# Designs tried in a protein design run: peptides against a protein of PDB entry 3OIQ. Part 28

Target 1, 212 residues: chain A of PDB entry 3OIQ
Amino acid sequence: KNRIFVSSSKDFEGYPSKAIVPVQFVALLTSIHLTETKCLLGFSNFERRGDQSQEDQYLIKLKFKDRGSERLARITISLLCQYFDIELPDLDSDSGASPTVILRDIHLERLCFSSCKALYVSKHGNYTLFLEDIKPLDLVSVISTISTKSTNSSKHSSSELISECDLNNSLVDIFNNLIEMNRDEKNRFKFVKLIHYDIELKKFVQDQQKVL

## One batch from the design tools (peptide; aimed at target 1 L119 V121 S122 N126)

Design b1_p18_1_s4 (made by RFdiffusion4, then SolubleMPNN; from b1_p18_1 with L4I F6Y F15L)
Fold by OpenDDE base, seed 4:
Structure b1_p18_1_s4 (fold): chain B 212 residues (1-212), chain A 18 residues (1-18)
Amino acid sequence: as target 1 above (212 residues)
Amino acid sequence: SFSISYPLPSEEELLEDV
């Protein structure tokens, strides 16, 4: 089956009540929930959804059922956190208790852009997104991708062109949403409170604010 | 940048965990 690019988690409201659909999206990592029984990653595009929390619009499950698959979930979390400079408790500690990790509001300190491939699985009108692949995106690369109007993908596959446009549009939408949040005095999100707030990000935000 | 592929169980096992 072709993988569907998802620009909004509202798209799932139109999905079949019983289906298996490979999907892809780009979003910011907002939460990590690792326990003995489950691993969930929360992602958001910060699309306005009325009075609902803008966090965790995409809840991605890392399925595990045994110690081997649980270890893989922990390794996945460790690698993501290492990439984004997120401090975690030692997940490999020989203390026979599986570490519990509950991180929320990650986007308030770090912009953790991630390209996710997931399997949408629905049954009886409920759905779960199961992680298939995650690619953390470098912020400098994201900024460069948005700033460079991708006029030059001369690569002739019509299917690849659609995915690049969709990715770029979603990245722009995320930044626009963050700019709106930053302008809102009631919103906790502020670019200047990001640990990695630098001159490049500052300039990019200032330039993007002039287009909005 | 790197990618992390996460193996999924069978479709049947996924349908049970929804």
Scores: peptide ipSAE 0.691, ipTM 0.969, DockQ to the pose 0.900
OpenDDE base, seeds 1, 2, 3, 5: peptide ipSAE 0.691, 0.690, 0.689, 0.691; ipTM 0.968, 0.968, 0.968, 0.968

Design b1_p18_2 (made by RFdiffusion4)
Pose (drawn by RFdiffusion4):
Order: sequence, then structure tokens, then C-alpha cells
Structure b1_p18_2 (pose): chain A 183 residues (1-47, 54-90, 99-149, 165-212), chain P 18 residues (1-18)
Amino acid sequence: KNRIFVSSSKDFEGYPSKAIVPVQFVALLTSIHLTETKCLLGFSNFEQEDQYLIKLKFKDRGSERLARITISLLCQYFDIELPDPTVILRDIHLERLCFSSCKALYVSKHGNYTLFLEDIKPLDLVSVISTISTKCDLNNSLVDIFNNLIEMNRDEKNRFKFVKLIHYDIELKKFVQDQQKVL
Amino acid sequence: SEMLTEEEEDEMLEEYNE
């Protein structure tokens, strides 16, 4: 195929006013909006706000069920508590870091566009840390994301703090420290 | 720019499935 890797949501400025373009990006899961009619997943690389809004489209009940199972499994994989109805989660990153490799379909018309979900591969934080420490687009993105997360942690006014993560590991405390030295 | 309406999505997805 010819899936185009996007490093930023701003890349979508050069894309056609009407086209179907397979894309791929890496980011943190930041929000979920699940209704009976639609589902939107928000991601961000904190270059610091929501940036990618991925849509799971479904019309009938059969496809709604699949969307619900998909959200359920994604949340379970990240240890996110789900009440299973309109379901809303925000600023998930303030509590949990959820790196994800996502493949999507860019669909535009009249200059407007929507990113539809084709695949989502959650990335283990332990693997993310290891992948950065031992050591392309994926890695560049994982590094940039973690750097921004580091600067956000330094900023006193920003609500993001590693010590406030429900999964603040000793290894996470270690990687963050040894990561600032590079800065 | 904005997200596609449901009608526009349907039209574009029908063309894609063809």
C-alpha cells in the first residue's frame, strides 16, 4: 500500500480537498466519547491539547456492539475503568499514559475531513521506555511525545505530573530522571 | 475546516467501497 505517516495534525493542510488517504500516527489516548450513534477517540502528541479526533462510525446495532467491544478492550488494555449509554472520558493522560500506534483513513470533501479508525495498536509503556533508552518515524514520535510530556511536567501551572499517574512506577521515576539529563 | 457531515461521510464511503 502507500499509507502516509503523519507526525502532526497540521500535516492535514496539504491534503486534498476531496480524497481518501490512508494515514498512520503515534500519540497518547486522551479522550473517549461514546454515544449510541457515534464514537470519537481523541489523541495528542502534545506538541499541549487534543489534536487527533478519530471516529468509529456505526449505524446499526450490530456495528454498535463491535464499537462497544472495541472501546471495552482498548480501555481494559490500558487499565481504564469503564461503566458498562453516553460515555465520556477526558484528559486520560493526567491519570494514565496510553501510547498508541494508530492507522486511519483520511476522508475529505469540500475541504472538510474526518479520520476514520482502521486499526489501533496500544504500546506498552515499558516497551516505550525501553525503545527510547536502548536507542524510525515511530521512534521519533515517541521521543517527541515524551519530551513534551517532560516539559509539561516541569511547568508548574500544567496539570500533568508523572507522580500523579496511577501507574507511577519506580522504573518510570527512573526513566524520567535519566531522560532530563539528555536535556 | 470541519468534520464531515453524516451525509457526506456516507457518500464518500460508498464511493470508496465501489

Design b1_p18_2_s1 (made by RFdiffusion4, then SolubleMPNN; from b1_p18_2, 7 letters changed)
Fold by OpenDDE base, seed 4:
Structure b1_p18_2_s1 (fold): chain B 212 residues (1-212), chain A 18 residues (1-18)
Amino acid sequence: as target 1 above (212 residues)
Amino acid sequence: MKELSDEEEDEMLEEYKK
């Protein structure tokens, strides 16, 4: 089955009430909810949705069906947090209680770009997104990718180029949304408050702000 | 939209493996 690239979590409103659809999107990690029974990963592209929260637009579920799936979820979270330098409370506490981890508003401290593959599963008009694959994206690589796309207007309409174009467009849209949030005095998001705010990110944001 | 129930998830995921 062909994987569908999703540019907006609103696309799911048009999806069938009973379906299984492999999807792919790119978004920022906004939350982690690790419980005894499941892990939820929240992602957002910060698309404006009226008065609704812009966080957790994509809720990706890792269900604990057995000890193997729980372990896989815990390892996935640990690896993601290690990659993004997110401090997790010690998951290895010798207290035989499964540690509950709740992280919110991750995007206020770190831009955690992630390419996600998920299974859209719907029944009776409700849906769940199950994680199939996650690739953390390096911010320098994201910046470089956006910066280089502006020069290669080569019209090669190959089907493989569509997915790369969609990815790059979504990355641009995310940055544009973040720039708008940064300009809004009421918004808590500020680029200068990011732990990893450096000269490269500063320059990139300044250059993108000239186009918006 | 709400998440699926655990039962609905399990039913749909078993249908997908076939």
Scores: peptide ipSAE 0.378, ipTM 0.894, DockQ to the pose 0.914
OpenDDE base, seeds 1, 2, 3, 5: peptide ipSAE 0.374, 0.370, 0.377, 0.372; ipTM 0.894, 0.892, 0.894, 0.892

Design b1_p18_2_s2 (made by RFdiffusion4, then SolubleMPNN; from b1_p18_2, 8 letters changed)
Fold by OpenDDE base, seed 3:
Structure b1_p18_2_s2 (fold): chain B 212 residues (1-212), chain A 18 residues (1-18)
Amino acid sequence: as target 1 above (212 residues)
Amino acid sequence: MKELSDEEEDELLKEYKE
C-alpha cells in the first residue's frame, strides 16, 4: 500500500473506522511520555483548532509489550533527545525500576522538527498511530530548505519519498503557525525564549513575518 | 476519536504483519 502524506491531524477524522493505513507527516515534537507500560510521543503542526490545545495533535505510540520493544522504545527516545539536545534522566540506571520520563511543551524551548512514518490503525471509530520510523530534522536545514525552495529532486527510488512539495508546504505552514503564535500576546510560545534562538533564526523569522 | 484498547491494537497489528 502507498504511504499517505498527512498535512493535518484533522485528516484522520475522515479516515475509515476499520483500516490499517501507512502514513507520513512532518511536525514538531511537543511531548514525551515514557512509563512502565506505555511510550508515547506527541507532535504538532500548531494548526488552529478553535479553543482546543494545539499541542499533541499527533499522538504516536511506540510498541511497548515485551522487553525487546521496551528496549527499542527507550533507545529511540534516547537517540531523539541526544539529537535535539534534550536532557533525559539516566534511562540505564541499575536500579531495576524503569525510569519514568514525562516531558511536555518541548516546543517552548526547542524546535524539534521530525519526519515521522506511522501506521494508522483503526477499529470501531477509534484509532492509534504506531511509530514505524522517525527522522529528526536539523533546524538550519529546515530554514535552508524553505529559503531556497530546494527542488533538489534526488532521484532516490520514488516509492518511499515524501513529495518535496508536501514536505516544504508543511514546513512553511508550521513556521507560519509559530509566527502567529509569537504575535499573540496570550500565547506562551515566543521565538526569543527558544534555547537555540540565534541571529540566523531571528533573521529568518523577521523575513517571514514581512510576507505574512 | 478515542484511542484503541491495548487488546484491539495488538490484534490489528498481528493481522497486519501476517
Scores: peptide ipSAE 0.149, ipTM 0.781, DockQ to the pose 0.890
OpenDDE base, seeds 1, 2, 4, 5: peptide ipSAE 0.140, 0.142, 0.144, 0.139; ipTM 0.774, 0.776, 0.777, 0.777

Design b1_p18_2_s3 (made by RFdiffusion4, then SolubleMPNN; from b1_p18_2, 9 letters changed)
Fold by OpenDDE base, seed 1:
Structure b1_p18_2_s3 (fold): chain B 212 residues (1-212), chain A 18 residues (1-18)
Amino acid sequence: as target 1 above (212 residues)
Amino acid sequence: MKELSDEEEEELLEEYKK
C-alpha cells in the first residue's frame, strides 16, 4: 500500500474505523514518555484547534512488549536525544529499575523537526499510531529547504513519493504557526527563548514574519 | 478518537502480518 502523507492530525478523524494505513508526517517533537510499560513520543504542527492543547497532536507509540522492542525503544529515544542535544538520565543503569523519562514542552527550548513514518491502526473508532521510522531533520537544512523554493523537482521517480511539495508545505505551515504563537503574548513559545536561537534563525524568522 | 487497548492493537497487528 502507498504511504499517505498527513498534513494534519485531524485527517485521522476521517480515517476508517477499522484499518491499517501506513502514514508519514513532519512535525516538531513536543514530548517523550518512557515508563516501565510504554513508550510514547508526542509531536505537533501547532495547528490552531480552538481551546484544545496544541501539544502532542501526533501521539506515536513505540512497540514495548518484549525485551527486544523495549531495547529498540530506548535506543530510539537515546539517538533522538543525542541528535537534538536533549539531556537524558542514564538509560543503561544496571539498577534493575527501568529509567522513567518524562519530558514535556520540548519545543519551548528546542525546535526538533522530525520526519515520521507510522502505522495508523484502528478498530471501532479508536486508533493508535505505531512508529515505523523516524528521521530527525537539521534546522539549518529545514531553513534552507523553505528559503530555497525548490523549483528543481528533480524527477527522482522513487516510489516513496512524498511530494517534496508536501514536505515543504508542512515545514512552512509549522513555521507560520510558530510565528503566530510567538506574536501571541499569552503563548509560552518565544523564538528568543530557544537554546539554539542564533543569527541565522533570527534572520529567517524576521524574513518569514514580513510575508505573514 | 481514543487509543486502542493493547489487546485490540495485538489483534490488528497480527492481521496485518498475514
Scores: peptide ipSAE 0.153, ipTM 0.791, DockQ to the pose 0.915
OpenDDE base, seeds 2, 3, 4, 5: peptide ipSAE 0.145, 0.152, 0.148, 0.148; ipTM 0.788, 0.792, 0.790, 0.791

Design b1_p18_2_s4 (made by RFdiffusion4, then SolubleMPNN; from b1_p18_2, 10 letters changed)
Fold by OpenDDE base, seed 3:
Structure b1_p18_2_s4 (fold): chain B 212 residues (1-212), chain A 18 residues (1-18)
Amino acid sequence: as target 1 above (212 residues)
Amino acid sequence: MKELSDEDEEELLKEYKE
């Protein structure tokens, strides 16, 4: 089955009540929830949804049913946090208690752009998104991609590649949503409060704000 | 939409891998 690119988490409201659909999206990491029994990653595009929280629009479950899947989930979280410079408590503590990690509002401190592949799994009108693959995206690369309108059709085999157009459109939409949030005095999100806020990001935001 | 039950998740994921 072909993988479907998802531009909005609202798309799932129109999905079949009993299906397995491979999907792909790009979003910001907003939360990490690791307990003894569950591993969840929250993502958002910060699409306006009326009065609802814009956080965790995509709730992605990692398999967590046996020692092997638990280990893979912990390694995945560790690698993501290492890439985004997110401090985690030592997950390898010799104390036989599995460490609990609950991080929220990650986007308030760091813009953690991620390209995710997931399985949409539904039954009886309920659904879960299972993580298949995740690629963290560098912010400098994201800014460069938006700025250059990069038409670099790398001729890698067409079957698994996100449309460059779909990716770029989603990245632009995310930044536009963040700019709107930054302009809203009631919104907690501010670019100047990001730990990695630099001259390059400042200039990019200022240039994008002039077009909006 | 609500999250699937753990039982329904396991069943559907098993069917998808087979």
Scores: peptide ipSAE 0.206, ipTM 0.822, DockQ to the pose 0.901
OpenDDE base, seeds 1, 2, 4, 5: peptide ipSAE 0.022, 0.202, 0.203, 0.198; ipTM 0.616, 0.819, 0.820, 0.819

Design b1_p18_3 (made by RFdiffusion4)
Pose (drawn by RFdiffusion4):
Structure b1_p18_3 (pose): chain A 183 residues (1-47, 54-90, 99-149, 165-212), chain P 18 residues (1-18)
Amino acid sequence: KNRIFVSSSKDFEGYPSKAIVPVQFVALLTSIHLTETKCLLGFSNFEQEDQYLIKLKFKDRGSERLARITISLLCQYFDIELPDPTVILRDIHLERLCFSSCKALYVSKHGNYTLFLEDIKPLDLVSVISTISTKCDLNNSLVDIFNNLIEMNRDEKNRFKFVKLIHYDIELKKFVQDQQKVL
Amino acid sequence: EEEEEIDEMYDEYLEEEE
């Protein structure tokens, strides 16, 4: 195929006014909006706000069930608590870091566009830390995301703090420290 | 309206892939 890797949502400015383009990006899961009619997943690389809004489209009940199971499994994989109806989660990153490699379809018309979900591969934080410490587009993105997360932690006014993560590991405390030295 | 047109275009694309 010819899937185009996007490093930023701003890349979508050079894309056709009407086309179907397979894309791929890496970001943190930040929000979920699940209704009976549609489902939107928000991701961000904090270059610091929501940036990618991925849509799971479904019309009938059969596809709705699949969308619900998909959200259920994604949340369970990240240890996110889910009440299972309109379901809303925000600023997930303030409580949990959820790196994700996502493949999507860019569908545009009249200059407007929507990113539809093709695949989502959650990335283990332990692997993310290891992948950065031992040591392309994926790695560049993981590094940039973590750097921005580091600057957000330094900023006193920003609500993002590593120590406030429900999963604040000793290893996470360690990687963050030894990561600031590079700065 | 334009979002629905995008959704229709996406459905047509899935039908072609099937």

Design b1_p18_3_s1 (made by RFdiffusion4, then SolubleMPNN; from b1_p18_3, 6 letters changed)
Fold by OpenDDE base, seed 2:
Structure b1_p18_3_s1 (fold): chain B 212 residues (1-212), chain A 18 residues (1-18)
Amino acid sequence: as target 1 above (212 residues)
Amino acid sequence: EIEEEIEELYEEYKEKEE
């Protein structure tokens, strides 16, 4: 099945009013919403959308209908939060009550780059994105990929139909959008407020700021 | 209502992939 790479969440405005389309995108994790009845992950490329919040441009549902799907959703959130050093309440608490997790504005503290596979499912002109797969991306690896103009990683990605160009372009666009947000005095996002702000990220941002 | 109809369409699709 051909998976479509999505560079903008506006691409869905052109999608059929009734369809099932396998999609893939790269974005920053912005929110986590886990309750007793639903599980949602918010992602954003921080593409400018007028005066609208740039958070949750990609709202992804995890299946949450039975004990098996609920368990998988909790494990998925736990593993993502463990990977990004996001503090969660104990999801496995012996208290029999599934803990509620509501996190927002994650990008203000941590750059959580994620490669997402989803199903676009539409009916009556409305759509939902259902999670199929998620791969967290290491920030050092993201920075290195952008910096090296990697036209040459011909050796290990032959199984995933993403053009390396589409991935790299999306990562560059995200950083450019974050640089613009960092320059805006009204925007809450600042690179220096990231918990993981180090010398490498500082240097990379300074070098990218000279190109914009 | 519309959200439920999208979820039904998703479940019917997954059952055909298994």
Scores: peptide ipSAE 0.633, ipTM 0.947, DockQ to the pose 0.912
OpenDDE base, seeds 1, 3, 4, 5: peptide ipSAE 0.632, 0.631, 0.633, 0.632; ipTM 0.946, 0.946, 0.947, 0.946

Design b1_p18_3_s2 (made by RFdiffusion4, then SolubleMPNN; from b1_p18_3, 7 letters changed)
Fold by OpenDDE base, seed 4:
Structure b1_p18_3_s2 (fold): chain B 212 residues (1-212), chain A 18 residues (1-18)
Amino acid sequence: as target 1 above (212 residues)
Amino acid sequence: SIEEEIEELYDEYLEKKK
């Protein structure tokens, strides 16, 4: 079965009430929820959804049922946090209590672009997205990818490959949404408050703001 | 719960994929 690229989490509203569908999306990591019983990652593209929170539009569940899956989930979180320079409390504390990690609003401090592969699993009209794979994306690479996208909008090549175009379009949409949030005085998101805000990001944002 | 039923469906899927 072909993996479906998802540009909006609203697409899932049209999905079958009982299905298993491999999906892929790109979004910003917004939350991490690791407890003794569950592991969830929240992602968002910050698509406008009326008065609803723009956070956690994609709630991704990691399997967390046995020691093996728990270990994998913890390692996954550790590696993601290491990649994005997110400070976690020492998960290795010798005190036999697995540390609880609850991080929210990650996007306010760090733009953690991630390409996610997930399994959409639905029953009775409800669904869960189970993580299959995650690739953290470097911000410099994201900026370069958006900047180099040639306007070759033309050929709907019917090939099963998630088009580089879909990924790039989603990345552009995310930045456009962030620019809108940055312009809104009521929105907490500001590019200048990002820990990694540098000259390159500043220039890119300024250039994108001229097109919008 | 519905969540448990979804998890069961997921587990069954993983078992069939092995």
Scores: peptide ipSAE 0.667, ipTM 0.960, DockQ to the pose 0.890
OpenDDE base, seeds 1, 2, 3, 5: peptide ipSAE 0.665, 0.666, 0.665, 0.665; ipTM 0.960, 0.960, 0.960, 0.960

Design b1_p18_3_s3 (made by RFdiffusion4, then SolubleMPNN; from b1_p18_3, 8 letters changed)
Fold by OpenDDE base, seed 4:
Order: C-alpha cells, then sequence, then structure tokens
Structure b1_p18_3_s3 (fold): chain B 212 residues (1-212), chain A 18 residues (1-18)
C-alpha cells in the first residue's frame, strides 16, 4: 500500500472506521509527552479549526510497550530535542526514576518542522497515529524550499508518489498560518519571540507577508 | 478500552510484518 500524504488532520475524519493506512505529513512539533507509561508527540500545521486549540492536531504515539520500545522512544525524543536545541531536563538523573518530560507550546520558542511517517490505525471510528519515521527539517532548508519551488497548486496528480508539491504546499500553508497568528494580537505566537529568530527568517517572513 | 484495541491491532500488524 502506498503512503498517503496528509495535508490536514481533518482528512482522517473521512478515513475508514477500521483501517491500517500508512500516512505522511509535515508539521511543527508542538508538544512532547514522555512519562513512565507513554510517549506522545504533538504536531500542528496550525490550520484554523474554529475555537479549538491549534496545537496537537496530529497526536503521534510512539510504541511504549516494553523496555526495547521505551528505550527507542526515549532515544527518539533525545535526538529530536538535540536537533532542535530543546532543553530537556537531565534524563540521566541517577535516581533511577524514569524522568517525565512534558513540553507544550514548543512552537512559541522554536519552529520544529518535522516530516513524519505514521501508521493510521483505526477501530470503531477512533484512530491512533503510530510513529514509523520522523525526519526533523532544518529551517533554512524549509525556507529555501519554499522560496525556490513554484507552488503548482493545481494538479492533483493521481500518481501514488508523495509529490514534492504536496510537501511544499504544506510548508507554505504552515508559514501562512504562522503569519496570520503573528498578526493576531491575541495570539501568543510571535516570530520575534522565537529563540532562533534571525535575519534570514525575518526577511523570509517579511517577503511572505507581502504576498498575503 | 478502544485505545487498547487499537494498540492490539497495531501489535498484530507489526507481528505480521516481520
Amino acid sequence: as target 1 above (212 residues)
Amino acid sequence: SIDEEIDELYEEYLEKKK
């Protein structure tokens, strides 16, 4: 079965009540929830969903059933946090207690673009997204990709290949949503509050704001 | 729970994929 690119988490509302579907999306990391019993990653593209929180639109579960899967989950979190310069509380506390990590609103400080492969698993109309693969995306590379590639918006090419167009369109949509959030005085998100806010990001945002 | 049943379905899928 080919992997389906998902542009909106609303797409899952149309998915079968009992299915296993490999999916892929790009989104910003918004939350990390690591406890002794579970590991969840929250992602969002910040699409408008009425009055609902725009966070955690994609809730991704990491397998956390045995010591092997727990270790893999912890390593995954550590590597993601290392890549995005997210400070974790020392996971190596000698106290033998598995450290609990609960991070929320990550996007307020860091734009953590991630390409996720997940398995959509549904039963009785409920679903869980299980992480299959995650690729953190460099912000400079994201900006470059948006700036250089023509958004051919129109062709739903029926070709089973996740098109570079789908990825680019989703990245553009995310930035557009962030620009709207930045313009909203009630929204906590501000580009200038990002720890990594630099001249390149500033210029890119300014250029995108002129098109919107 | 429904979540447990989904987890079971996922584990069955993983086992069949090996």
Scores: peptide ipSAE 0.665, ipTM 0.960, DockQ to the pose 0.888
OpenDDE base, seeds 1, 2, 3, 5: peptide ipSAE 0.664, 0.662, 0.663, 0.664; ipTM 0.959, 0.959, 0.959, 0.959

Design b1_p18_3_s4 (made by RFdiffusion4, then SolubleMPNN; from b1_p18_3, 8 letters changed)
Fold by OpenDDE base, seed 4:
Structure b1_p18_3_s4 (fold): chain B 212 residues (1-212), chain A 18 residues (1-18)
Amino acid sequence: as target 1 above (212 residues)
Amino acid sequence: SIEEEIEELYEKYLEEKK
């Protein structure tokens, strides 16, 4: 079965009540929940959903069933946090207790763009997204990708390949949503509060704001 | 629980894929 690109987590409302569907999406990392019994990653594209929290629109479960899967989950979290310069409490504390990591609102300090592959697994109309693969995306590369995308028109090439267009469109949508959040005085998100806010990001945001 | 049933379905899928 081909992997389906998902632009909105609302798409899952139309998915079969009992299915296994490989999916892919791009979103910002919003939360990390690592305990002794589970590992969850929250992602969002900040699509407006009425009064609902825009956080954790994609809740991704890492397999956490045995010592091997737990180790893999911990390594995955460590590598993601290392890539995004997210400070974790020392997971290596010799104290034998696996440290609990609960991070929320990551997007308020860091834009952690991630391309995720997951399995949509549903039963009885409920679903879980299980992580298959994650690729952190460099912000400079994201900005460059959005900036270089020429408006190549709607050739619906029926090719089963997740179109580079879908990825780019989702990245644009995320930035547009962030710009709207930044303009909203009630929203806690502000680009200038990002730890990595630099001249390049500033310029990009200013240029995108002129188009919106 | 429904969550457990989904996990079982996922584990079965992983076993069948090996």
Scores: peptide ipSAE 0.678, ipTM 0.963, DockQ to the pose 0.883
OpenDDE base, seeds 1, 2, 3, 5: peptide ipSAE 0.677, 0.677, 0.676, 0.678; ipTM 0.962, 0.962, 0.962, 0.962

Design b1_p18_4 (made by RFdiffusion4)
Pose (drawn by RFdiffusion4):
Structure b1_p18_4 (pose): chain A 183 residues (1-47, 54-90, 99-149, 165-212), chain P 18 residues (1-18)
Amino acid sequence: KNRIFVSSSKDFEGYPSKAIVPVQFVALLTSIHLTETKCLLGFSNFEQEDQYLIKLKFKDRGSERLARITISLLCQYFDIELPDPTVILRDIHLERLCFSSCKALYVSKHGNYTLFLEDIKPLDLVSVISTISTKCDLNNSLVDIFNNLIEMNRDEKNRFKFVKLIHYDIELKKFVQDQQKVL
Amino acid sequence: SSVSNSDETDDLYDEYLE
């Protein structure tokens, strides 16, 4: 195929006013909006706000069920508690870091566009840390994301703090420290 | 300007899936 890797949501400025373009990006899961009619997943690389809004489209009940199972499995994989109806989660990153490799379809018309979900591969934080420590587009994105997360942690006014993560590991405490030295 | 998450793209996406 010819899937185009995007490093930033701003890349979508050069894309056609009407086209279907397979894309791929890496970001943190930040929000979920699940209704009976539609589902939107928000991701961000914190270059510090929501940036990618990925849509799971479904019309009938059969496809709604699949969307619900998909959200359920994604949340379970990240240890996110889910009440299973309109379901809303925000600023997930303040509590849990959820790196994700996502493949999407860019669909535009009249200059407006929507990113539809094709695939989502959650990335284990342990593997993310290891991938950064031992050591392309994926890695560049993982590094940039973690750097921004580091600067957000330094900023006293920013609500993001590693110590406030429900999964604040000793290894996470270690990687963050040894990561600031590079700065 | 442009709008993301546009409903204008739903029919075009459905045609693409078909």

Design b1_p18_4_s1 (made by RFdiffusion4, then SolubleMPNN; from b1_p18_4, 6 letters changed)
Fold by OpenDDE base, seed 3:
Structure b1_p18_4_s1 (fold): chain B 212 residues (1-212), chain A 18 residues (1-18)
Amino acid sequence: as target 1 above (212 residues)
Amino acid sequence: GSVANSEETDELYEEYLK
């Protein structure tokens, strides 16, 4: 089955009430929920949804059923947090209790761009997104990609072109949404409050703000 | 509306992985 690129989490409202569909999206990591019984990742593109929370628009479940899947989930969280410089409590506590990790509002401190592959699974109109793969994206690489690709129609294969265009459009949309949030005095998100806020990000935001 | 992160899908997912 072909993997579907998803630009909005609203697309799932139109999905079949009973289906198994491989999907892909790009979004910002917003939350991590690791307990003894479950592992969830929250992502958002911060698309405006009226009065609804813009956080956790994509809730991604990691398989957490047996010791093997639990170990894989913990390793995935550890590697993701290591990549984004997210401080985790020591997961190696000698006390046989698996550490609980609950992080929220990650986007207020760090822009954690991630390309996710998931399996959409629905039954009776309810659905879960199960993680298949996650690729963290470097912010400098994201900024460079948005800034340069407005000009270079490189002759890549039609299938690669579609996936790259969809990715780039979604990255632009995320930044536009963040710029709107930054302009809103009531919104908690501010670029200047990001731990990694630098001259490059500042310049990029200023240049994007001239187009919006 | 469709509820995200439903536990009733876990069985269907485990069947798909077999």
Scores: peptide ipSAE 0.638, ipTM 0.955, DockQ to the pose 0.915
OpenDDE base, seeds 1, 2, 4, 5: peptide ipSAE 0.638, 0.588, 0.592, 0.638; ipTM 0.954, 0.947, 0.948, 0.954

Design b1_p18_4_s2 (made by RFdiffusion4, then SolubleMPNN; from b1_p18_4, 8 letters changed)
Fold by OpenDDE base, seed 4:
Formats: sequence, C-alpha cells, structure tokens
Structure b1_p18_4_s2 (fold): chain B 212 residues (1-212), chain A 18 residues (1-18)
Amino acid sequence: as target 1 above (212 residues)
Amino acid sequence: GSTPNSEDTDELYEEYLK
C-alpha cells in the first residue's frame, strides 16, 4: 500500500473507522511521555484549531508491550533527545525502576523537526498512530530546503516529486505558523527564546516574515 | 474529541504485526 503524506491531523477525521493506513508527516516534536506502561511522542505543525491547544496534534504511540519493545522505545527516545540536545534523566539508572520522563512544550526551547512514518490504526471510530520510523531533521537542512526552491526537476517519478513538494509545503506551513505565534504577544513561543537561536535562523525568520 | 489511544487499536496493531 502506498504511504499517504498527511499535511494536517484533521485529515484523520475523514479516515475509515476501521482501517490500517501507512501515513507520513513532518512536524515539530512538542512532547515526550515515557512511563512504565506507555511511550508517547507529541508532534505539531501548529495549525490553528480554534481554541484547542496547538500542541500534540499528532500523538504517536510507540509499541510498549514487552521488554523488547520497551527497550526499543527507550532507545528511540534517547537517540532523539541526543540528536536534538534535549536533556533527559539517565534512563539506564541501575535502580531497576525505569525513570518517568514527561517533557512538554519542547518547541519553546528547541525546534525539533521530525519526519515521521506511522500506521494509522482505527477501530470503532477511534484511532492510534503507531510509530514505524522517525527521522530527525537538522534545522540548517530544513532552512536550506525551504530557501532553495528545489528547481531540481530531476526526472524522478511523479510519486517522489509529490512527496518532496508535500514535505516542503509542510515545512513552510510550520514556519509560517511559528512566525504567527512569534508575532502574537500572548503566545509563549518566541524565536529569540530558542536555545539554538543563531544568526542563520534569525536571518531566515526575518526573510520569511517579509513574504507573509 | 476521539481519544486516540484505545486498547482496541493496540489489539488490531498487534494482529497486523503478526
């Protein structure tokens, strides 16, 4: 089955009440919820959804059923946090209690762009997104991808072109949403409060703000 | 709002992985 690119988590409202659909999206990591019984990752593109929180628009479940899947989930979290320079408590602590990690509002300190592959699994109108694959995206690479309109009309198949356009459009939409949040005095998000806020990001944001 | 994490979806997912 072809993987569907999802630009909005509202798309799932139109999905079948009983289905398994491979999906892909790009979003910012907003939360990590690791307990003894579950592992959840929250992602958002910060699409405006009325008065609802813009956080955790994509709630992704990691398989956490057995020691093998639990270990894989913990390793996944550790690697993501290491990649994004997110401080975690030591998950390998010799005291056999797996530490509980609850991080929220990650986007207020770090822009953690991630390309996620998931299975949309629905039953009786409820759905869960199960993580299949995650690729953290480097911010410099994201900025370069948005800034360089890929004029590379390389003869790749129509399906690959669609996926690249969809990815780029979603990245642009995320930045536009962040710019709107940054302009809102009531919004906690500010680019200048990001730990990794540098001259490159500053310039990019300033250039994007002129187009909006 | 449909709460995403129903136990019913975990079963269907585990069946899919077999």
Scores: peptide ipSAE 0.528, ipTM 0.913, DockQ to the pose 0.765
OpenDDE base, seeds 1, 2, 3, 5: peptide ipSAE 0.527, 0.523, 0.526, 0.525; ipTM 0.915, 0.913, 0.913, 0.910

